# Designs tried in a protein design run: peptides against a protein of PDB entry 7BDX. Part 38

Target 1, 212 residues: chain A of PDB entry 7BDX
Amino acid sequence: EMGAAACTLLWGVSSSEEVVKAILGGDKALKFFSITGQTMESFVKSLDGDVQELDSDESQFVFALAGIVTNVAAIACGREFLVNSSRVLLDTILQLLGDLKPGQCTKLKVLMLMSLYNVSINLKGLKYISESPGFIPLLWWLLSDPDAEVCLHVLRLVQSVVLEPEVFSKSASEFRSSLPLQRILAMSKSRNPRLQTAAQELLEDLRTLEHN

## One batch from the design tools (peptide; made by RFdiffusion4, then SolubleMPNN)

Design b1_p10_4_s4 (from b1_p10_4, 5 letters changed)
Fold by OpenDDE base, seed 3:
Structure b1_p10_4_s4 (fold): chain B 212 residues (1-212), chain C 212 residues (1-212), chain A 10 residues (1-10)
Amino acid sequence: as target 1 above (212 residues)
Amino acid sequence: as target 1 above (212 residues)
Amino acid sequence: EPLWVAPPPP
């Protein structure tokens, strides 16, 4: 209980750039983000099947941790810190996204994907994430999720790859051969307007790349 | 471990007035401070004798909690919040200070006393604390501590009472009858310059009150 | 644009 409450307050105040800088300027940041990855991993490994206690203190604690990582990654120095000093946390997030089944831990998946998207705004972060083994298969695994918010954040991460020539060129062959085009086309017809727009933009970007 | 790390970061950033305002402006503040009191109480009750694992995650967590309370009480709106909405936490701090023996949990005692001192800067806070049952006996119990920092913060809290006519008048008879004058005189000769100064100032204030 | 996320309301 106390841990979840403390971490929720820390999450709330981390929505400020100055607070993120204060977190990173301390000597405790490295330890915190190291334990964060371990804690998230322990939580995901404790999941027996598809049932999650969404309102449990443990779940709320893990949500707060993932929220803090997202907010840290929202600023340039936070992205730099994560990619330079907390790579194991990024590796853990990628691994956990692979371990989770479609429809499983949707809220946590969304937060983790938002954090990875923020990291992808930095070219060094995008390179690091996209060069992870099985990254392209992971994107398609995640895009099979029935949840519109999960799919939205996957599409945003795919767009970060497609819009960066240095990154896209390295995976272009695998990307083109495995692209779930019919799934993306279906998303461009979604009733979710954010998902619809993201899918349409990605389809336009892909068409532009085929003509170049 | 994770709780201690999260709470340590929250403590670090709470040294900013804007962060304290953000903590208090949230809907989670009440719950956090409620659980804080319970957690500190559980820790103190778990102490078997004089041995404390000062470097344990539990100890560090409780230190961070007490530090956050101190920093919240350092600002006017924080004092107002504690006295209006977290009285049970103040009652818990007073109780725990009574439960601890001289020399026991010195670091925690100092943090708790610092929080009460900060609360005492507000007249409403000072009234609330000083009107707690056994407050004057508690001050003298705490002043028997061998630690100079504990004694320093007790003297500061005594000074807050002595300098406020509305509060001092209510307890003046009990205060004068039970005042450990020889102990305070000994502190005015301490090698600790902060303790020496605080004891000397209090003795001067008391002399002024005897002539009025 | 970077994404910010706040705790959900109770």
Scores: peptide ipSAE 0.410, ipTM 0.866, DockQ to the pose 0.425
Fold by OpenDDE base, seed 4:
Structure b1_p10_4_s4 (fold): chain B 212 residues (1-212), chain C 212 residues (1-212), chain A 10 residues (1-10)
Amino acid sequence: as target 1 above (212 residues)
Amino acid sequence: as target 1 above (212 residues)
Amino acid sequence: EPLWVAPPPP
């Protein structure tokens, strides 16, 4: 209980850039983000067969951790910190996203995807994430999720890759050969306007790359 | 481990007034401070006979909680919140300070005393604390501590009472009859300059009250 | 462009 409450408060105040700077300016940041990865991994491993009590203190705690990582990645110095000093955490997030099935642990997936998207704003972050083993298959695995918010954040992450020629050129062959075009086309017809727009924009970006 | 790390980060960032405002502006503040009191109480109750592993995650966690309370009380809206909405926490801090023996749990005592001192900056807070059952005996119990920082913060809290005529007048009889004058005089000769100065100032304030 | 996320309301 107390840990979840404290971590939730830390998550809430991490919505400020100055608070993120203060978190990172301390000597405790490295340890915190190391333990964060381990804690998230332990939680996901515990989900095998158990009824996901979404309202458990453990779940709320892990959501707060993922929220903090997202907000840290929202600013330039936070992205730099994660890519330089917390690569293991990024690897953990990628692994956990792969370990979770479509429809499983939706809120956590969204937060983890938001964190990766924020990291992808930095070219160094985007390179690191996109060069991770199985990254392209992971995107398509996640895009098979029935949840619109999961799919939305996958599409945003895909767009970050597609909009960066230096990164996209390295994966373009695999990307084109495995692209779930019918799934993206279905999303462009979604009743969710955010998902619809993101899918349409990605389809336009992909068409532009075919003509160039 | 993770709880202590998160709470330690929250403590660190709570050194900002804007972070304190953000903590208090959330709907989670009441629950957090309620659980804080319970957690601190549970920790102090567990100390009976056990070797105080000062470096335990539990100890570090409780220190961070007390540090957060101190920093919340450092600003006007935080003092108002504690006195209006978290009186149980203030009562808990007073109780725990009474339950701890001289020389026991020094770091926690210092943080708790700092929080009470910060609350005492507000007349409403000072009234509430000073009207607590056994407050004057508690001050003298704490002033018997061999630790100079404990004694320093007791002297500061005593000074806050002495400098407020409306509060001091209510306890003046008990205060004068039980004042550990020889102990304060000994502190005015301390090699610790902060303790020495605080004891000397209090002695001067007390002399001024005898002539008025 | 960056995404911020706050705790859900109660």
Scores: peptide ipSAE 0.410, ipTM 0.866, DockQ to the pose 0.429
Fold by OpenDDE base, seed 2:
Structure b1_p10_4_s4 (fold): chain B 212 residues (1-212), chain C 212 residues (1-212), chain A 10 residues (1-10)
Amino acid sequence: as target 1 above (212 residues)
Amino acid sequence: as target 1 above (212 residues)
Amino acid sequence: EPLWVAPPPP
């Protein structure tokens, strides 16, 4: 209980840029983010057995960790820190997103995807993520999720790749050959207005790239 | 490990007034401080058995909690919050200070005493603490500690009582009848310069009160 | 634009 409460408070205050800078300016940040990845990995590996109640202290703890990573990645120095000093954490997040099945740990997936999106705002972060082994297959695996919010954040991450010529050129062949176009077209007709808009915008960006 | 790391980061960022305001402005502060007292109490009750390594994750966790309480009490709205909404936590800190033996949990005692001192800056906080059952005997018990830093913070808390006429008048009879004057005189000769100064100042304040 | 996330309400 107390650990989850403390981490949840840290998550709450990490919505401030100055608090994120204070976290990163300390000598303890490296250790914290190293253990964060291990903790998230251990949690996801434990899910194969007991239906961990979504509201368990353990779940709340891991959600808070993922929320902190997201908020750290929301600022330039946080992205720099993650990409320079916490690459193992990014690799862990990518791995966990691959290990989770459609409909499994939806809230955690959303937080992890939000963190990756924020990292992808920096060219260095986007390069690192997109050069990860199996990244394109992972995007399509995640896009198979029935949850509209998961799919929304996958589409945003795909859009970050598509809109960066230096990154897109490296994956363009694999991307075009495996693109689940019918699925994205189905999302453009979603009743979820945010998902609908994101799918429409991505389809427009893809059409623009085919003409160039 | 991870809980202690998260709480230690929360402690580190709580050195900012704006972070303390953010903690208190949330709906989770009441729950956090309620569980804080319970956690500290459980830790102190566990010490009677195994020599908990001072550097254990559990010890670091409790130190971080005590540090957070201290930093919350360092600002006016934090003192108001503690005295209005977290009185049970203050009572728990007073109890734990009474339950600990001289030389036991020195670092934790220092943090708890610092928190009480900060609470005592407000007249309402000082009234609440000083009206607690057994407060004067507790001060003398704590002043029996061999640690100079513990004794220093006890002397500061005694000075807060002595310098407030409205508070001192209520305890003056018990205070004068039980004052460990020889011990305070010994502290005024300490090789620790901070302890020496604090003891000298308190002795001067006491002499001034006897002439009024 | 970067995404920020707050803890859910209780």
Scores: peptide ipSAE 0.407, ipTM 0.865, DockQ to the pose 0.414
Fold by OpenDDE base, seed 1:
Structure b1_p10_4_s4 (fold): chain B 212 residues (1-212), chain C 212 residues (1-212), chain A 10 residues (1-10)
Amino acid sequence: as target 1 above (212 residues)
Amino acid sequence: as target 1 above (212 residues)
Amino acid sequence: EPLWVAPPPP
């Protein structure tokens, strides 16, 4: 109870850039983000099958942690901190996204994907994430999720890769050979307008790259 | 570990007025401060004898909670919130200060006394605290502590009462009859300059009240 | 633009 409440308050106030800077300027930041990764990993590993008690204090606590990471990554100095000083946390997020099955822990996947998207705004962050072993297979694994919000955030992360020539060129062969084109085309016809738009934009970006 | 780390970060960022306002403006504030009181009470009640593991995660967590309360009380809207919406927490702090023996949980006592002092800056807060049953005996109980920092914060709280005529007049008879004058005089000769000064100033304030 | 996320309502 108290841990979840404290972490939820910290998440709430982390919606300010000034608060994120205050978190990072403290001598406790490094330790906090180290334990954050471990805590998220422990939670995911403790999940017996597909049953997630979404309303549990433990779930709320882990959601707050993932929310904090997302909000930290929303600002330039936060991205710099994560990529320079908390790489293990980024590695953990990538690992956990791979360990979760389609339809499992949807809300947590969304938060983790949002954090990775925010990290990808920096070229250094995008390079780090995209050069991770199994990154492209991971994207397609995540894109197989039945949840539209998960798929939306995967498409945004894919778009960040496609829009950066230096990053895309390194993976272009694997990317083109494994691209789930039919899945993305199906999403471009989604009734979810956000997913529909994101899939359409990505398809346009991909067409532009084929003609160049 | 993670709970203590999250709460410690929340404590650190609560050193900003803007962050305190963000904490209080959230819909989670009321619940958080309710659980805070319960958590502090549970910790104090779990102490078997005089042995406090000062470096325990549990101790660190409770210190962070007390630090947050202190920082919330450092601003006008925080004092208003505590006195209007979290009176049970103030009652809990007063109770815990009474339950702790001299020399026991010194750091926690200091933080709790600092929070009460900050609340006492508002006339409404000072009235609420000073009208609590057993308040004057509690001050003298706390002033018996061998710790100079505990005694310093007690003297500051006593001074807040003495400097407010409307509050002091209500308790003046009990205050004068029970005043540990010899103890305060001994503190005015302390080698601790902060304690020495606080005791001297209080003695001067008391002399001024005897002549009026 | 970067994504911000707030806690869910109570």
Scores: peptide ipSAE 0.410, ipTM 0.865, DockQ to the pose 0.413

Design b1_p10_5_s1 (from b1_p10_5, 4 letters changed)
Fold by OpenDDE base, seed 5:
Structure b1_p10_5_s1 (fold): chain B 212 residues (1-212), chain C 212 residues (1-212), chain A 10 residues (1-10)
Amino acid sequence: as target 1 above (212 residues)
Amino acid sequence: as target 1 above (212 residues)
Amino acid sequence: EPIWTSPPPP
């Protein structure tokens, strides 16, 4: 209980850039983010078949951790820290996103995808995550999710790859050969306006790249 | 482990006034400070004879909690919050300070005394803590501690009472009859300059009050 | 634009 309460308060205050800088300026940041990955991994491994109550102290704790990672990645120095000093956490997030089934832990998936999106704002971060083993298959696995918010954040992450020629060129052949075009086309017709826009924009970007 | 790490980060960032305001501006503050008191109480009750390693995760967690309470009490809105909405926590701190033996949990005592000192800056806070049952005997119990830093913060809290005529007048008879004058005189000869100064200053304030 | 997150309301 107390741990979840403290972590939730830390998540709330971490929405400030100055608080993120203060978190990172301390000597405790490295240890915190190391244990964060382990805690998230332990939680996901404990999900064996039982619909863990979304509102348990453990779930709220892991949501707060994922929220803190997202907020750290929201600023340049936070992205630099994660990519330079907490790569294991990024690897853990990628692994956990692969281990979760469609429809499983949707809220956690969204938070983890938001963190990866924020990391992708830096060229170094984008390179790191996109060069991770199985990254392209992982994106398509996640895009099969029935949840519109999961799919939205996957499309945003895909767009970050597509918009960076240096990154896209390395994976362009795999990307083109495995692209779930019918799924993206279906999303461009979604009643969810955010998902619809993201899918349409990605389709436009992809068409532009086929003519170059 | 993770709870202690998160709480320690929250303690570190709570040294900012804006972070304290952010903690209190959320809907989670009441719950957090309620559980804080319970957690501190559980820790102190678990101290049965064994010198709990000062560096355990549990100890570090409770230190961080006491540090957060201190930092909240460092600003006006934080003092107002504690005195209006978290009185049980203040009662818990007073109780725990009474339950601890001289030389036991020195670091925690110092943090708790710092929090009470900060609360004492508000007249409402000073009234509340000084009107608590057994407050004067508690001060003398704490002043018997062999630790100079414990004694320093007790003297500072005593001075806060002495410097407020409206508060001091209510307890003046008990205060004068039970005052450990020889102990304070011994502290005024301490080799610790902070303790020496605080004891000398209190003795001067007391002499001024005897002539009024 | 970077995404910021906060705890949901109770």
Scores: peptide ipSAE 0.475, ipTM 0.877, DockQ to the pose 0.363
Fold by OpenDDE base, seed 2:
Structure b1_p10_5_s1 (fold): chain B 212 residues (1-212), chain C 212 residues (1-212), chain A 10 residues (1-10)
Amino acid sequence: as target 1 above (212 residues)
Amino acid sequence: as target 1 above (212 residues)
Amino acid sequence: EPIWTSPPPP
């Protein structure tokens, strides 16, 4: 209980850029983010057995950790920190997103995808995650999720790849050969307006790339 | 491990007034401070058995909690919050300070005494703690500690009582009848310069009160 | 634009 409460408060205050800078300026940041990855990995590995109540202290704790990582990645120095000093955490997030089945741990998936999106804002972060083994297959696996918020954040991450020529050129052949176009077209007709818009914009960006 | 790390980061960032305001402005503050008291109480009750390594994750977690309470009490709205909405936590801190033997949990004692000192800065806080049953005997019990930092923070709390006429007048008879004058005189000769100064100042303040 | 997150309301 107390650990989850403390981590939830840390998550809440980490919505400030100055608090993120304070976290990163301390000598404890490296240790914290190292253990964060291990804790999230341990949690995801435990899901195969007991239906962990989504509202358990353990779940709330892991959500808070993923929320903190997202907020750290929201600022330039946070992205730099993650990509330079906490690459294992990024690799762990990518691994966990691959290990989770469609419809499994939706809230955690969304938070982890938000963190990867924030990392993708800078070229170094985007290069790092897009050069990860199996990244393109992972995007399509995640896009098979029935949850509209999961799919929305996958589409936003795909857009980050497509809109960066330096990254897209490396993946273009694999991307074009495996693109789940029918699924993205189906999302462009979604009743979820955010998902609908994101799918439409991505389809427009892809059409623009085919003409270049 | 992860809970202690998260709470330690929360402690570190709580050294900012704006972070304390953010903690208190949230809907989670009441729950957090309620559980804080319970957690500290559980920890102190567990000390009678195994020599908890002072560097254990459990100890570090409780130190971080006490540090957060201290930092909350460092600002006016934090003192108001504690005295209005978290009185049980203040009562718990007073209880735990009484339950701990001289030389036991010195670091935790110092942090708890720092929190009470900060609460004593406003008249409402000082009234609340000084009107607690057994407060004067508790001060003298704490002043029997062999640790100079514990004794220093006790002397500062005693000074807060003595320098407030509205509070001192209520306790003056009990205070004068039980004052460990020889012990305070011994502290005025301490090799610890901070303890020496605090004891000298308190003795001067007491002499001034006897002439009025 | 970066995404910021906060704990859900109770």
Scores: peptide ipSAE 0.476, ipTM 0.876, DockQ to the pose 0.362
Fold by OpenDDE base, seed 3:
Structure b1_p10_5_s1 (fold): chain B 212 residues (1-212), chain C 212 residues (1-212), chain A 10 residues (1-10)
Amino acid sequence: as target 1 above (212 residues)
Amino acid sequence: as target 1 above (212 residues)
Amino acid sequence: EPIWTSPPPP
């Protein structure tokens, strides 16, 4: 209980750039983000058993942790910190996204995808996550999710790859061979306007790359 | 572990007025400060058994909680919040200060006394804590502590009472009858310069009140 | 643009 309450307050105040800088300027940041990955991993591993209530203190705590990571990744120095000093946390987030089944732990999955999207804004961050083993298969695994918000954030992350020639060129063959085009086309017809727009934009970007 | 790390970061960033305002502007503040009191109480009650290591995650967590309360009480709107909406937390802090023996849990006792001192800056806060049952006996119990920093913060809280005529007049008879004058005189001769100064100032204030 | 997140309302 108390941990979840404290972490929720920290999450709320971390939506400020100055607070993110204050978190990173402290000597405790490294330890905090190390334990964050371990805590998120422990939570996801516990899901194979009893249906943890979505509103449990443990779930709320892990949401707050993922939210804090997202907000840290929202600023340039936060992305630099994560990619330079907390790579294990990024590796853990990628692993956990692979461990979760379609429709499983949707809120956490969305927050983790938002954090990876923010990391992808820096070329160094995008390189790091895109060069992770099995990254392209992971994107397609995640895109099989029935949740429109999960799929939206996967498409945004795919777009970050497609729009960066240096990154896209390394995975272009695997990307083209495995691209779930029919799934993306279906999303461009979604009733969710954000998902529809993101799928439409990605299809336009892909068409541009086929003609180049 | 994770709770202590999160709360330590929240404590660090709470040393900013803007962060305190952000904490208080959230819908989670009431719940957080309610659980804070309960958590501190549980910790102090656990001390009757095994010597909890001073550097345990639990101890560090409770220090961070007490530090956050102190920082909230450092600003006018924070004092107003505590006295209007978190009175149970103030009551808990007063109770826990009474439950702790001289020399016991010194760091926590100092942080709790710092929070009460900050609350005492507002007349409403000073009235609330000074009107608590057994407040004057509690001050003298705390002033028996061998720790110079505990005694310093007790003297500062006593000074807040003495300098407020409206508060002092209500307890003046009990105060004068029970005042550990010899102890305060001994503190005015302390090798700790902060304790020495605080005891000297209080003795001067008391002399002024005897002549009025 | 970067994504900012906050706790859900109660």
Scores: peptide ipSAE 0.475, ipTM 0.878, DockQ to the pose 0.361
Fold by OpenDDE base, seed 1:
Structure b1_p10_5_s1 (fold): chain B 212 residues (1-212), chain C 212 residues (1-212), chain A 10 residues (1-10)
Amino acid sequence: as target 1 above (212 residues)
Amino acid sequence: as target 1 above (212 residues)
Amino acid sequence: EPIWTSPPPP
């Protein structure tokens, strides 16, 4: 209870850039983000096929941690901190996204994907994530999720890769050979307007890259 | 570990007025401060004569909670919140200060006394605290502490009462009859310059009240 | 634009 309440308050106040700077300017930031990764990993490993109640104190705590990471990644100095000083946390997020099955822990997946998207705004962050082993297979694994919000944030991360020529050129062969085009085309017909738009934009970006 | 780390970060960022306002403006503030009191009480009750290692994760967590309460009380809207919406927490702090023996949990006592001092800056807060049952005996109990920092913050709280005619007049008879004058005089000769000054100022304020 | 997140309402 108390840990979840404290972490939820920290998440709430971390919606300010000034608060994120204060978190990172403190001498406790490194330790906090180190333990964050371990805690998220322990939670995901404890799921053992049981649907832990989404409303459990443990779940709320882990959501708050993922939310804090996302908000830290929302600002330039936060992205620099994560990529320079908390790479293990980014590696953990990528691993956990791979370990979770389609339809499993949807809310946590969304928060983790939002954090990776925010990190991808920085070229150094995008390079780091996209050069991770199994990154392209991971994107397609995540895109198989039945949840529209998961798929939306996967498409946004894919778009971040496609929009950066230096990054895309390194993975272009694998990307083109494994692209789930029919799945993305199906999403471009989604009744979810955000998912529909994101899929359409990505398809346009991909067409532009084929003609260049 | 993770709870203490999250709460320590929340404590650190709560050193800003804007962050305190964000904490209080959220819908989770009431629940957080309710659980805070319960957590602090549970910790103090668990001490069972064993010196819990001052550096334990549990101790650090409770210190962070007390620090957050202190920082909330440092601003006007925080004092109003505590006195209007978290009276049980103030009552808990007063109770815990009474339950702790001289020399026991010195750091926690200091933080709790700092929170009460900050609350006493508001006349409504000072009235609420000073009208609590056993408040005058509690001050003298705390002033028997061998720790100079505990005694300093007790003297500051006593001074807040003495400086407010409306509050002091209500307790003046009990205050004068129970005043540990020899103890305060001894503190006015302390080698700790902050304690020495606070004791001297209080003695001057008391002399002024005897001549009026 | 970066994504900001907040706790859900109670």
Scores: peptide ipSAE 0.475, ipTM 0.877, DockQ to the pose 0.361

